# Ledger of designs, part 28: peptides against a protein of PDB entry 8BZL

Target 1, 228 residues: chain A of PDB entry 8BZL
Amino acid sequence: SYDRAITVFSPDGHLFQVEYAQEAVKKGSTAVGVRGRDIVVLGVEKKSVAKLQDERTVRKICALDDNVCMAFAGLTADARIVINRARVECQSHRLTVEDPVTVEYITRYIASLKQRYTQSNGRRPFGISALIVGFDFDGTPRLYQTDPSGTYHAWKANAIGRGAKSVREFLEKNYTDEAIETDDLTIKLVIKALLEVVQSGGKNIELAVMRRDQSLKILNPEEIEKYV
Target 2, 242 residues: chain B of PDB entry 8BZL
Amino acid sequence: SRRYDSRTTIFSPEGRLYQVEYAMEAIGHAGTCLGILANDGVLLAAERRNIHKLLDEVFFSEKIYKLNEDMACSVAGITSDANVLTNELRLIAQRYLLQYQEPIPCEQLVTALCDIKQAYTQFGGKRPFGVSLLYIGWDKHYGFQLYQSDPSGNYGGWKATCIGNNSAAAVSMLKQDYKEGEMTLKSALALAIKVLNKTMDVSKLSAEKVEIATLTRENGKTVIRVLKQKEVEQLIKKHEEE

## One batch from the design tools (peptide; aimed at target 1 K60 G74, target 2 S152)

Design b1_p12_8_s1 (made by RFdiffusion4, then SolubleMPNN; from b1_p12_8, 6 letters changed)
Fold by OpenDDE base, seed 2:
Structure b1_p12_8_s1 (fold): chain B 228 residues (1-228), chain C 242 residues (1-242), chain A 12 residues (1-12)
Amino acid sequence: as target 1 above (228 residues)
Amino acid sequence: as target 2 above (242 residues)
Amino acid sequence: SRRERIEELLYE
């Protein structure tokens, strides 16, 4: 029998392949997203880049468009597929609608893509969760999270990957209006959150910052150390 | 459970893709392939295992494939899968050239194939390719480049790396001896011989068992050259004298 | 372990 249907309901109503894909996400390194007042920040656990590996090719944070960036946890190859499709959609939207995508729009697109792979015959779910951050055209900062099931929600702050539970617990305790009052404080919050799970301090953290009407900025290690 | 390892690539309860992992395991038993990036070029060195005296065609290169004028690759894994993938690489490169009237950038060619590999891990009725590849190339964007890809469709750029049998040991040796910023093609060749001598499951390294290709730039053109047996012999001899 | 290396290559 051709097991054509990869993702099927169990007798008790579970989609095992989706749940197992979520387990794959937990194997990924930790990523954190925080929405500030006029800033969005992504922080990721820097995977120990092999000494001889080109750092350029190891990116957990990527731009989807000028106003949107994404961090992911899970299967790297799966992430590449999602990123590429999202980028194409962002460009297509600009061509057809003559405006950049909203963060919600592109998140919904990604979520829909993921959902289709949970329902399509002969396809397994994507083994990735994503944190999607950016600014809408009106200047509103946004943070969304999506998982292998294709669900998505807006967040003030969230985390994905192996250390996500600990980071979320930290954020639940420490995310306040005062903690995000300034851009610098928001960045500090992300760093502190990551330090709950990252060993060896700021050297193993990668940070991306997007401000209103500004391009994505990846902070260098020296800039990160300023906040530690 | 056996159920997750015998069927189409699906997630295990632990979130693992066993078929991909098994493909990678299979590659671990293949002949060793090395890639080393230098300031003035890039090289591939591969173990030649099939030396049969009755072979009619002396294939100059069993494991190293020219992809286009600016790129070559070496393969570790299932030969039939390798043939399919190398042909696809050539086709992708030619289609790009035809469409854009310029050579495909190295990373774009690698990613195009990696997307194919990834698809074979996600779509039903397919198995992962049992092949890892090393890519060497030159383009106007990044100059000399070395990439590695695996059955998952993941890839990375490298200064030096190894796939196939004893790859972990080879990588460790490369990490110890690779001098960043100071690597010449000459030194890279010497390093390749050194590493192969220690990692190949042979009592004595011989030129008959090693294939080496270099990619350089001469007069604004990429030159891909497979070293002659005599040249490889000289490299081995030099290593033995040191 | 070899398994750990494979996992490191697959997941980020």
Scores: peptide ipSAE 0.405, ipTM 0.815, DockQ to the pose 0.844
OpenDDE base, seeds 1, 3, 4, 5: peptide ipSAE 0.374, 0.373, 0.392, 0.356; ipTM 0.797, 0.788, 0.826, 0.777; seed 5 fails the geometry check

Design b1_p12_8_s2 (made by RFdiffusion4, then SolubleMPNN; from b1_p12_8, 6 letters changed)
Fold by OpenDDE base, seed 4:
Structure b1_p12_8_s2 (fold): chain B 228 residues (1-228), chain C 242 residues (1-242), chain A 12 residues (1-12)
Amino acid sequence: as target 1 above (228 residues)
Amino acid sequence: as target 2 above (242 residues)
Amino acid sequence: SRQERIEELLYE
């Protein structure tokens, strides 16, 4: 059957394993990314950490480099592989080119990696989408999304995971120049967007903020509550 | 080339990896393994199911494996898969030691194996390992640690957790009784016995059916010790008196 | 359900 063939097109032109990998992404918790004027913000639905689980080992948002961070939705183990390869590439780029990667560069690298796993009979696609945010060396904020197919696009705002549709609909209505006029407003926009799908307010949201020429900052629950 | 497609873990139309899920289901029927992190140590407690009278009573821990001087693990699932993975863990740890002249950090060892596990879920001609592991260890970075990994290659750190048969019930009990910040190794041992007594599918808990290992620090060195049957009997007796 | 628990372990 065409649905079981990893690299075979269906008669109607579908790559079923890629499409099914996209369904795997929808099983992940929601992540949202928003590009502001001088800020990029990632917000994620905080999975109820089991009471006895070490929070240090549960991360949906991770740094790829000092100027780039990523949120993902889908298979956690697959994400780890992608993250590790991306980190290695970021370091390699610094060594060989003597500059940090651009957000587009590392996105393209990740996308290419994913694409290769869609074109080999010996590999299944990665079951993850990613939101990649950061700053280029010129200080330009960037937001990219990748999916299991290896496609990538630049966005002003986007969402991935189980609640992505609702969040995107919200962002389409509410993302305006006025809504991102300040850093605080941008953060508020992300929180409001997540609240469309997350119950119980700020306690179930994790936010990461990167400002121009600053390191990634993960907001604590008290800081998040200030915006709710 | 087509033969590889049939031998690769693939996504269902709903985005599920059934072979991974089935491996996890199989582990749910394996013997119970518990891990508990304390302030002064960490322990593994495992159900011993295969008590054959003719087994040479080499007090060999059937389910608990020493990985290096600072780490041990317990396994739930397919024994042959477990043997392969535990051997790989040892090799990874030794290669690291050789390369860096220091012990591998606990989480790095766990992640290295998890990358292997993940690969067996993504590459053709491979099946998922039918094994979950609990890892206990000490390193200079994070001190005493407890990790759990599954067939997907996912892992997490825990204060206390359980894998294998009746793991959900065990975890529930651990959540109720585990006191964060106040857990001593002594109290952890008592808790382990309490949980095993309630969750093991046995009529009566006996020392012959339970393996317990502790990892502690003495004089700046890690000590991994498998408890003797007499010690386990004393723990069981103490629990029965309470 | 057991299935839900498995899914929670696999996906984030």
Scores: peptide ipSAE 0.404, ipTM 0.814, DockQ to the pose 0.841
OpenDDE base, seeds 1, 2, 3, 5: peptide ipSAE 0.385, 0.403, 0.384, 0.398; ipTM 0.803, 0.806, 0.788, 0.812; seeds 1, 3, 5 fail the geometry check

Design b1_p12_8_s3 (made by RFdiffusion4, then SolubleMPNN; from b1_p12_8, 7 letters changed)
Fold by OpenDDE base, seed 3:
Structure b1_p12_8_s3 (fold): chain B 228 residues (1-228), chain C 242 residues (1-242), chain A 12 residues (1-12)
Amino acid sequence: as target 1 above (228 residues)
Amino acid sequence: as target 2 above (242 residues)
Amino acid sequence: SRREAIDALLYE
């Protein structure tokens, strides 16, 4: 059956393994990204850390470089591979062209990596979607999404994971210039969007904020509660 | 659905990797391994199932492996797979030492192996390793550490955890009895015996059926020690008296 | 459930 082949088109033109990888993404917790005027915000549904687990090792948001961070949904182990490859590329780019990557560049790199894993008979697709945010060296905030197929697009706001549909619907209704007029409002928008799918309020949300010319900041629970 | 469990590296229609799940299931039937982090050390306790009288006593540890001077691991699952992975861990650690003239950080060693595990879930012609590992170690960055990894290539840090047979019950017991911030190595050893006594499917816990290793720091050096049977007997005796 | 436990270990 065509659905068992890693990189074979179905008669109707489907890449089943890519579609199934997208289903794997839906098993992941929700992540949301919003581009503000001078801020980019990633919010994720915080997975309940098991009692006795070290919270340090449970991260859904990671830095790729000083100017770029990523949230993912799907297979955790697959994500680690993608993150590591992206980090290496970011450093390589700094060495070769003497500038940090643009958000688009690193997104394209990740997308190309994913695409290659959809075309090789010896590999399955990555079970990962990613929201990639950051600032270009010109100070422009950027948000990109990539999926298991290797497609990528720029967004004002988007969501991935199990609650993505509901979050996107919320964002489509509520993302306005007024809603992102300030950094605080942008953060509030992300929180409100996540609250569509996350139970028990701010305690189950992790937020990462990157402002222009500032490093990535992960908000603590107390800081998040100020916006609720 | 058994339709998608025959090939190792394909997603099911629901986005599941059945071969990885089956590997994890297989590990659930393996001997129990516990790890407990204390303030002054970290320990591994493992069930020894194969007590063959003809086994050369020189086999110090069936389930616990020294990786380098600062790290050890225990394994649950397919023995042959475990041997391959533990050897790889040693090689990775040694290569790092040679390259950087310092020991590999604990988490970095864990992640290096986890990347290999992940690869065996993604590349065609390969099956997942049927092995979960507990890692204990010390490094200058985070001090004493305990990690768990599974066939998927996922890992996590833990204060205490369990893999293998009855792991869920063991974890539940650890959650009840583990006192964060107050755990000494002595208390951790006692807790390990307590949990093993309840989770091992044996009428009576004996020292012959339990392997315990401790990792401590003495005079600025890491000391990895496998407890002697007599020491384990004493721990069991103390538990029985309580 | 065991399935839920496995899913929790594999997906984030």
Scores: peptide ipSAE 0.363, ipTM 0.795, DockQ to the pose 0.819
OpenDDE base, seeds 1, 2, 4, 5: peptide ipSAE 0.356, 0.259, 0.370, 0.349; ipTM 0.782, 0.689, 0.807, 0.780; seeds 1, 2, 4 fail the geometry check

Design b1_p12_8_s4 (made by RFdiffusion4, then SolubleMPNN; from b1_p12_8, 6 letters changed)
Fold by OpenDDE base, seed 4:
Structure b1_p12_8_s4 (fold): chain B 228 residues (1-228), chain C 242 residues (1-242), chain A 12 residues (1-12)
Amino acid sequence: as target 1 above (228 residues)
Amino acid sequence: as target 2 above (242 residues)
Amino acid sequence: SRREAIERLLYE
């Protein structure tokens, strides 16, 4: 059966396990990324954290390096593996090349890793998509997305996870030069986009902001409420 | 959907890993394990199901394993899988100690094992481990800690949690009675007994059916202690009097 | 449902 074979093409050219891994991504909570002029913003649907769960151990947005961060949707354990390898690569790059990775470089690395797991009979695809944002050394803001297939593209704005379709539709309508004219407007755009799928406003949103030459900042709930 | 559960490393059309889900379901039928974090310590409480008259006297905890001087764990699920994983935890901890000349941080040990678990869900020729674990520990970075991991290789930190049989009900009770910031080890022990009394599939809670271990700090050293039967009996008695 | 609870644990 083609749908149970990890690396076999169907007669119509489908890799079913890759497509099914993409369905796994849709089970994840929504993440959105927006590239502004001098800012990149990641917003995620805050999963209902159990009352007694330590929030420190629940992270959908993580730093890969000082200049790169990532949000993911899909299998949490798979994401951890990808994140760890990406972090190691970022550090290795700094040691060997003596410069931080470009956002494209680390995205390509992650994409290549994912692709390899689609072409081995002994491995299933990673069940995650990722939004990777950051700044290149020249100060250019970047946003990339990668999927279980190992495909990656650069975006102005994009979304992944269960509400991604609705969020993308919103962004397609509302992403304009005017809407990202300032950092604050860019942040507002992300929040408004997430509100298409997230109930109860800012309390259920986690927002990360990276400005040029600044480290990743996670906004607190009070800061988010100012933009709602 | 059932036709896609025969191979460990395949997604269903809906993006589900059925073998992982089934492993988690199986754990739901295992003996109950509780973990509670307090200000002055952390504890594990586990149901002892294997009580047979012909068994040699249990001189040690059946379900609670010391991993190193600063960490212990309890297990719910397949015993053989648990033995393999607990041994691996010990090895990882010792390798770290040898390499860095300091104890492995608690979360790092948990993640190392979780990476192994995850691998068994992704690589061919392997099945998921049919085990969930609760980890208790102390390190200089975060102090007292409680973690839970599952067959997927996912993990999380907790103030209090439960795995195994009737875990959902136990968690609900913990949510109601756990007082964040005010939990002492004494109160945690009382809470553990309360929850176990209501969630265990026994007519009457007895000390022979419960294993409890505490992890505390004394004079700058971690102390892991398994409670004696008499101590557990006293806790049960106290609960019955309230 | 228990299934939904499991899914919540697997996916984020």
Scores: peptide ipSAE 0.383, ipTM 0.814, DockQ to the pose 0.846
OpenDDE base, seeds 1, 2, 3, 5: peptide ipSAE 0.061, 0.267, 0.376, 0.364; ipTM 0.755, 0.690, 0.799, 0.799; seed 5 fails the geometry check

## One batch from the design tools (peptide; aimed at target 1 K27, target 2 E21)

Design b1_p13_1 (made by RFdiffusion4)
Pose (drawn by RFdiffusion4):
Structure b1_p13_1 (pose): chain A 225 residues (1-47, 50-199, 201-228), chain B 238 residues (1-200, 205-242), chain P 13 residues (1-13); non-standard residues A62 YCM
Amino acid sequence: SYDRAITVFSPDGHLFQVEYAQEAVKKGSTAVGVRGRDIVVLGVEKKAKLQDERTVRKICALDDNVCMAFAGLTADARIVINRARVECQSHRLTVEDPVTVEYITRYIASLKQRYTQSNGRRPFGISALIVGFDFDGTPRLYQTDPSGTYHAWKANAIGRGAKSVREFLEKNYTDEAIETDDLTIKLVIKALLEVVQGGKNIELAVMRRDQSLKILNPEEIEKYV
Amino acid sequence: SRRYDSRTTIFSPEGRLYQVEYAMEAIGHAGTCLGILANDGVLLAAERRNIHKLLDEVFFSEKIYKLNEDMACSVAGITSDANVLTNELRLIAQRYLLQYQEPIPCEQLVTALCDIKQAYTQFGGKRPFGVSLLYIGWDKHYGFQLYQSDPSGNYGGWKATCIGNNSAAAVSMLKQDYKEGEMTLKSALALAIKVLNKTMLSAEKVEIATLTRENGKTVIRVLKQKEVEQLIKKHEEE
Amino acid sequence: ATAEDEIVESLFS
């Protein structure tokens, strides 16, 4: 089989294929995640008439208690999502507990890292925001990128214009903003309206304590706008 | 040998996949192919690129392929690659029927093939398939459906779409004329002739298939030349 | 140019 080293070091210690994978993420639609007090919210920018909205979604459930949003190559994302879904079931089988948000994040990150050091393969061209709750009810938000690095965040953005949205969230992520569920959703819509020039072209989802993923209707989003 | 390896599965500096993009260029030079969803069925309209006089026409169709009892598809791009992929689609549909004893839902069949196409872009060092497919079908979950896939493995559901030559012009005509939720098969047939009229008119130059439900059973039929010649006459009056 | 851009953007749709 094909064994060419694709990801290699360059002078100065750069891994060019990873950096190029990060450029693919920047070409992706904006995704925003905010961790609230007892709620986590994901929002995504949408690119069209005659298209079935159900089929092209950027927010996916990995397990009953974990879901994710992504930016970058949408085909690579389907592969990573299905790999994570299989791992969530393997964990329930072996430990008899649902996966922690951290556990599945670590798994997705290590899968991505393996694709930066394996022969015959290019890196995954996606970043992911992963949200959910732990056993003790603690809300979580993690980010993964193509290098396999992962971190926890109070709020974050990935994809096109992520720097601008991040700077908005830094100034606006306060206790007042995450005091209630309505204000937590509102902060995500405001963060997206910063780069979407729009309001009717946004998808949004909410996850509450042990209540599973709820995707909001267009009519419910129009009320906030 | 590193010297002769064209490295078909790497990123460009901008995060682009050049072989995928070049494959999409090949599809843009293929025969026009479009699909339209309506309340009582789904249709595929295709430009025949085999319009030579000395051809025999031994099959019931040239560009439209039955995948299983409830599904059919059409292709744009490299014909040989399309043969490999359509054979694989039939195998996936039969593997699902064997396992669950029920027909494969349409989206599950598209996802399964797209995973194969995505793998060719990430590992193996091989050129990708130069094929875009339109899928039409019916399942107990979502009823009548239309899907499109491209060489990278991406797919999407559509009420109407077009692939191949002059597809951008065709998508424009569909946005203007497609009445969302009010389309019948008769009117969708009329719109298909209208679209192919601009982007290309003769019955020998086109191929039309329809998918409908009759007595709880799916019917996939290629329209005879007589029915196509009558549809062409009915439009010229407009 | 527009067609090229559309091809590039399609990978991220």

Design b1_p13_1_s1 (made by RFdiffusion4, then SolubleMPNN; from b1_p13_1, 9 letters changed)
Fold by OpenDDE base, seed 3:
Structure b1_p13_1_s1 (fold): chain B 228 residues (1-228), chain C 242 residues (1-242), chain A 13 residues (1-13)
Amino acid sequence: as target 1 above (228 residues)
Amino acid sequence: as target 2 above (242 residues)
Amino acid sequence: DERKKRIEESLYE
């Protein structure tokens, strides 16, 4: 049974553990990323926080550095490991190269990390996909996606998690130059995309915005409601 | 799906880690541990199941462990696994203290252990730890804190929570009675007794079957105290009178 | 059944 092995090929050339890790991603709540002209936006389906739980400890969107943030879908504990590694790399890069990472660089780092966990018999794949957004030092907004396999690509817009298919279909139809002409329109696009799969709109959405030369901003519920 | 439940660190076709889920299920059968955050302190209350008449009468905490001067934890699950993890927590805390000459922040200690737990779910030749933990602590960053972690390496901060046997019922009771912003340590203790009385599988709650520890601040120092049996008896008596 | 579902859901975000 090849599917019981951690990192072996099936006779037909499949890496079942990687494919199954992708199924783990689908168990996660939906995340969406959109690259605007001078803005990058991450939106996530907010998991219901238990009444007695501290909201501070429940985050699906995190900063990797001042110029890069990430949303993930899949195993929460796995995500923490990847996030921590990425943060360390971002700091290391600043120290050694004396410049912040490009979004592509840190994405490639994360992708390489994931890939290594698909090739070692002593490791299972990470059960997460990630949307990585930010700005390069030249002010160019970037959006990347990475999967459990370690593959990554640049996107104008994309989604991961449970409702990703529906969200992607929406984005394919509605992502136009006109739709991202302004920061507000870009934010609105993300919200509309999430509303395809999220019930009760503003209360169940978390939104992060990064503008050129600005820090990551998590919108509060009142701010989100302005766009709904 | 049963085909994959015997392997420790692999995904099922559905993307599930059955060994982790089974570990969490096993913890559901362990003794109840409860944590409550108050304005002036934080407490752990744990069910003591191993009461043997031949046990040496030396007072010991079976389920509550002091980690350092600012943190303690309670455990639900496999005792041997708990011993390993609590020892690791102490080591991590000491290494941090040695390196930085200050106590480790509470959440950082929790996450350090959670990273270890996660590793035991991802690396070959390992099985998940069959242990959930509640952590209580104080640090200069966030003050009094309560955390919960499970075999997956996931954790969260809580105002009040419960692990082990009848944890779901306990959490429901806590949700009903916990008053945010108004919880004193005294009221938290009373609430703990109330919840344990209803959730423990005993006919009558007795002090010998309950361990309680409080973490407070006195004169700028953290004080971790395990309540004496007489103190617990008084709490139980007070509850019975209400 | 409900407990099992809660366990499963708790692992993913």
Scores: peptide ipSAE 0.457, ipTM 0.810, DockQ to the pose 0.749
OpenDDE base, seeds 1, 2, 4, 5: peptide ipSAE 0.451, 0.339, 0.466, 0.342; ipTM 0.825, 0.715, 0.813, 0.717; seed 4 fails the geometry check

Design b1_p13_1_s2 (made by RFdiffusion4, then SolubleMPNN; from b1_p13_1, 9 letters changed)
Fold by OpenDDE base, seed 4:
Structure b1_p13_1_s2 (fold): chain B 228 residues (1-228), chain C 242 residues (1-242), chain A 13 residues (1-13)
Amino acid sequence: as target 1 above (228 residues)
Amino acid sequence: as target 2 above (242 residues)
Amino acid sequence: SSRREAIRESLYD
């Protein structure tokens, strides 16, 4: 028999498995997202790739569609499931509606998926949070966050993972209209935010940039060093 | 902590999946499996522990399984779980071939199984599979490939890696001796023997205790070959002479 | 053990 305790409320109204899944997220490396004027930027703490491991198979930032990308923190295997489901939905939407998804739409889809896994007795919650960024068809940059509960919100900037608190505190102080006035300044803001928690500078940071009407670009280490 | 270790699909207060961690720990006691990627091929080498004189079927390979014409895998962990997963891999590969009239890409096969493994960590009434796998293959997209997957449903690509008993020591040796870009299948075989000789819990390495399979390309076709005992003996002898 | 810690760390990104 499966453990029915997965979906049981505590006497004080807590869903412990959801809270514990949020603790799993905190074990993940830090990810940060920032919405600029005409740019969205994802930055992640690069987990040390073991010698002899193929870096191609280690991704914390992934495309969901041409106009949407996602970073996650938490259980790697859980993330893959969510990513795959989201990708299928993006393609399905293109086929059925004949337009790409809005960033909100796909976020809501992911959030709904997560929520269902909190309410089913036969399922544990997903142990991941996600930062979802992209552009709507009208060219509006968007940033959303979702957590294991299935809650989602739109943000100007946010962070997830082990260093998220420190990064958020930094962003709260430093996110201004002036700080995101240009694409380069926006990128610099993300790097500075990550440097609050990442040791050894640009070598341990991965950055993904999506500009208006452009595809996702992952910056190489040399490009990152220009902003440090 | 002990309150949650008996439950298969729940988080601990610290956000841990103890049953997954314990499954991975159990695999650490299984027979050693090693994979090495070379420029001209890829190999699996596995410890053969069950040599029973009364076994009627001379299994050429106890731990190495052909999945399709372009892929093979080795397993470390619970044998029954391994049988289920290897069968599932074959079915997935066959269904893909039927649907698309081309062989499944290596990583897609790995991910398909990893999705199943992950599901057994998330859905009630299931336990994690107590198996890690090494996959070798060739496809037109990435050429020769080596993957590792674990009970969590996580996977990664590797130039060389090891699972099972003494895997950490084996990986350390591989890191020291593996030369990226310069690895031939011949040198990979020699390296495999060297590592197994040092990491296997045996007094003396013998051909009867080691299974080796190579995957190569010949005339535009993938060739998966399990080395004969005599060939393995020659490799061991050569190592002993060095 | 260092191994158990490595296992645990490998599950999260």
Scores: peptide ipSAE 0.482, ipTM 0.817, DockQ to the pose 0.760
OpenDDE base, seeds 1, 2, 3, 5: peptide ipSAE 0.440, 0.101, 0.446, 0.373; ipTM 0.788, 0.557, 0.792, 0.738

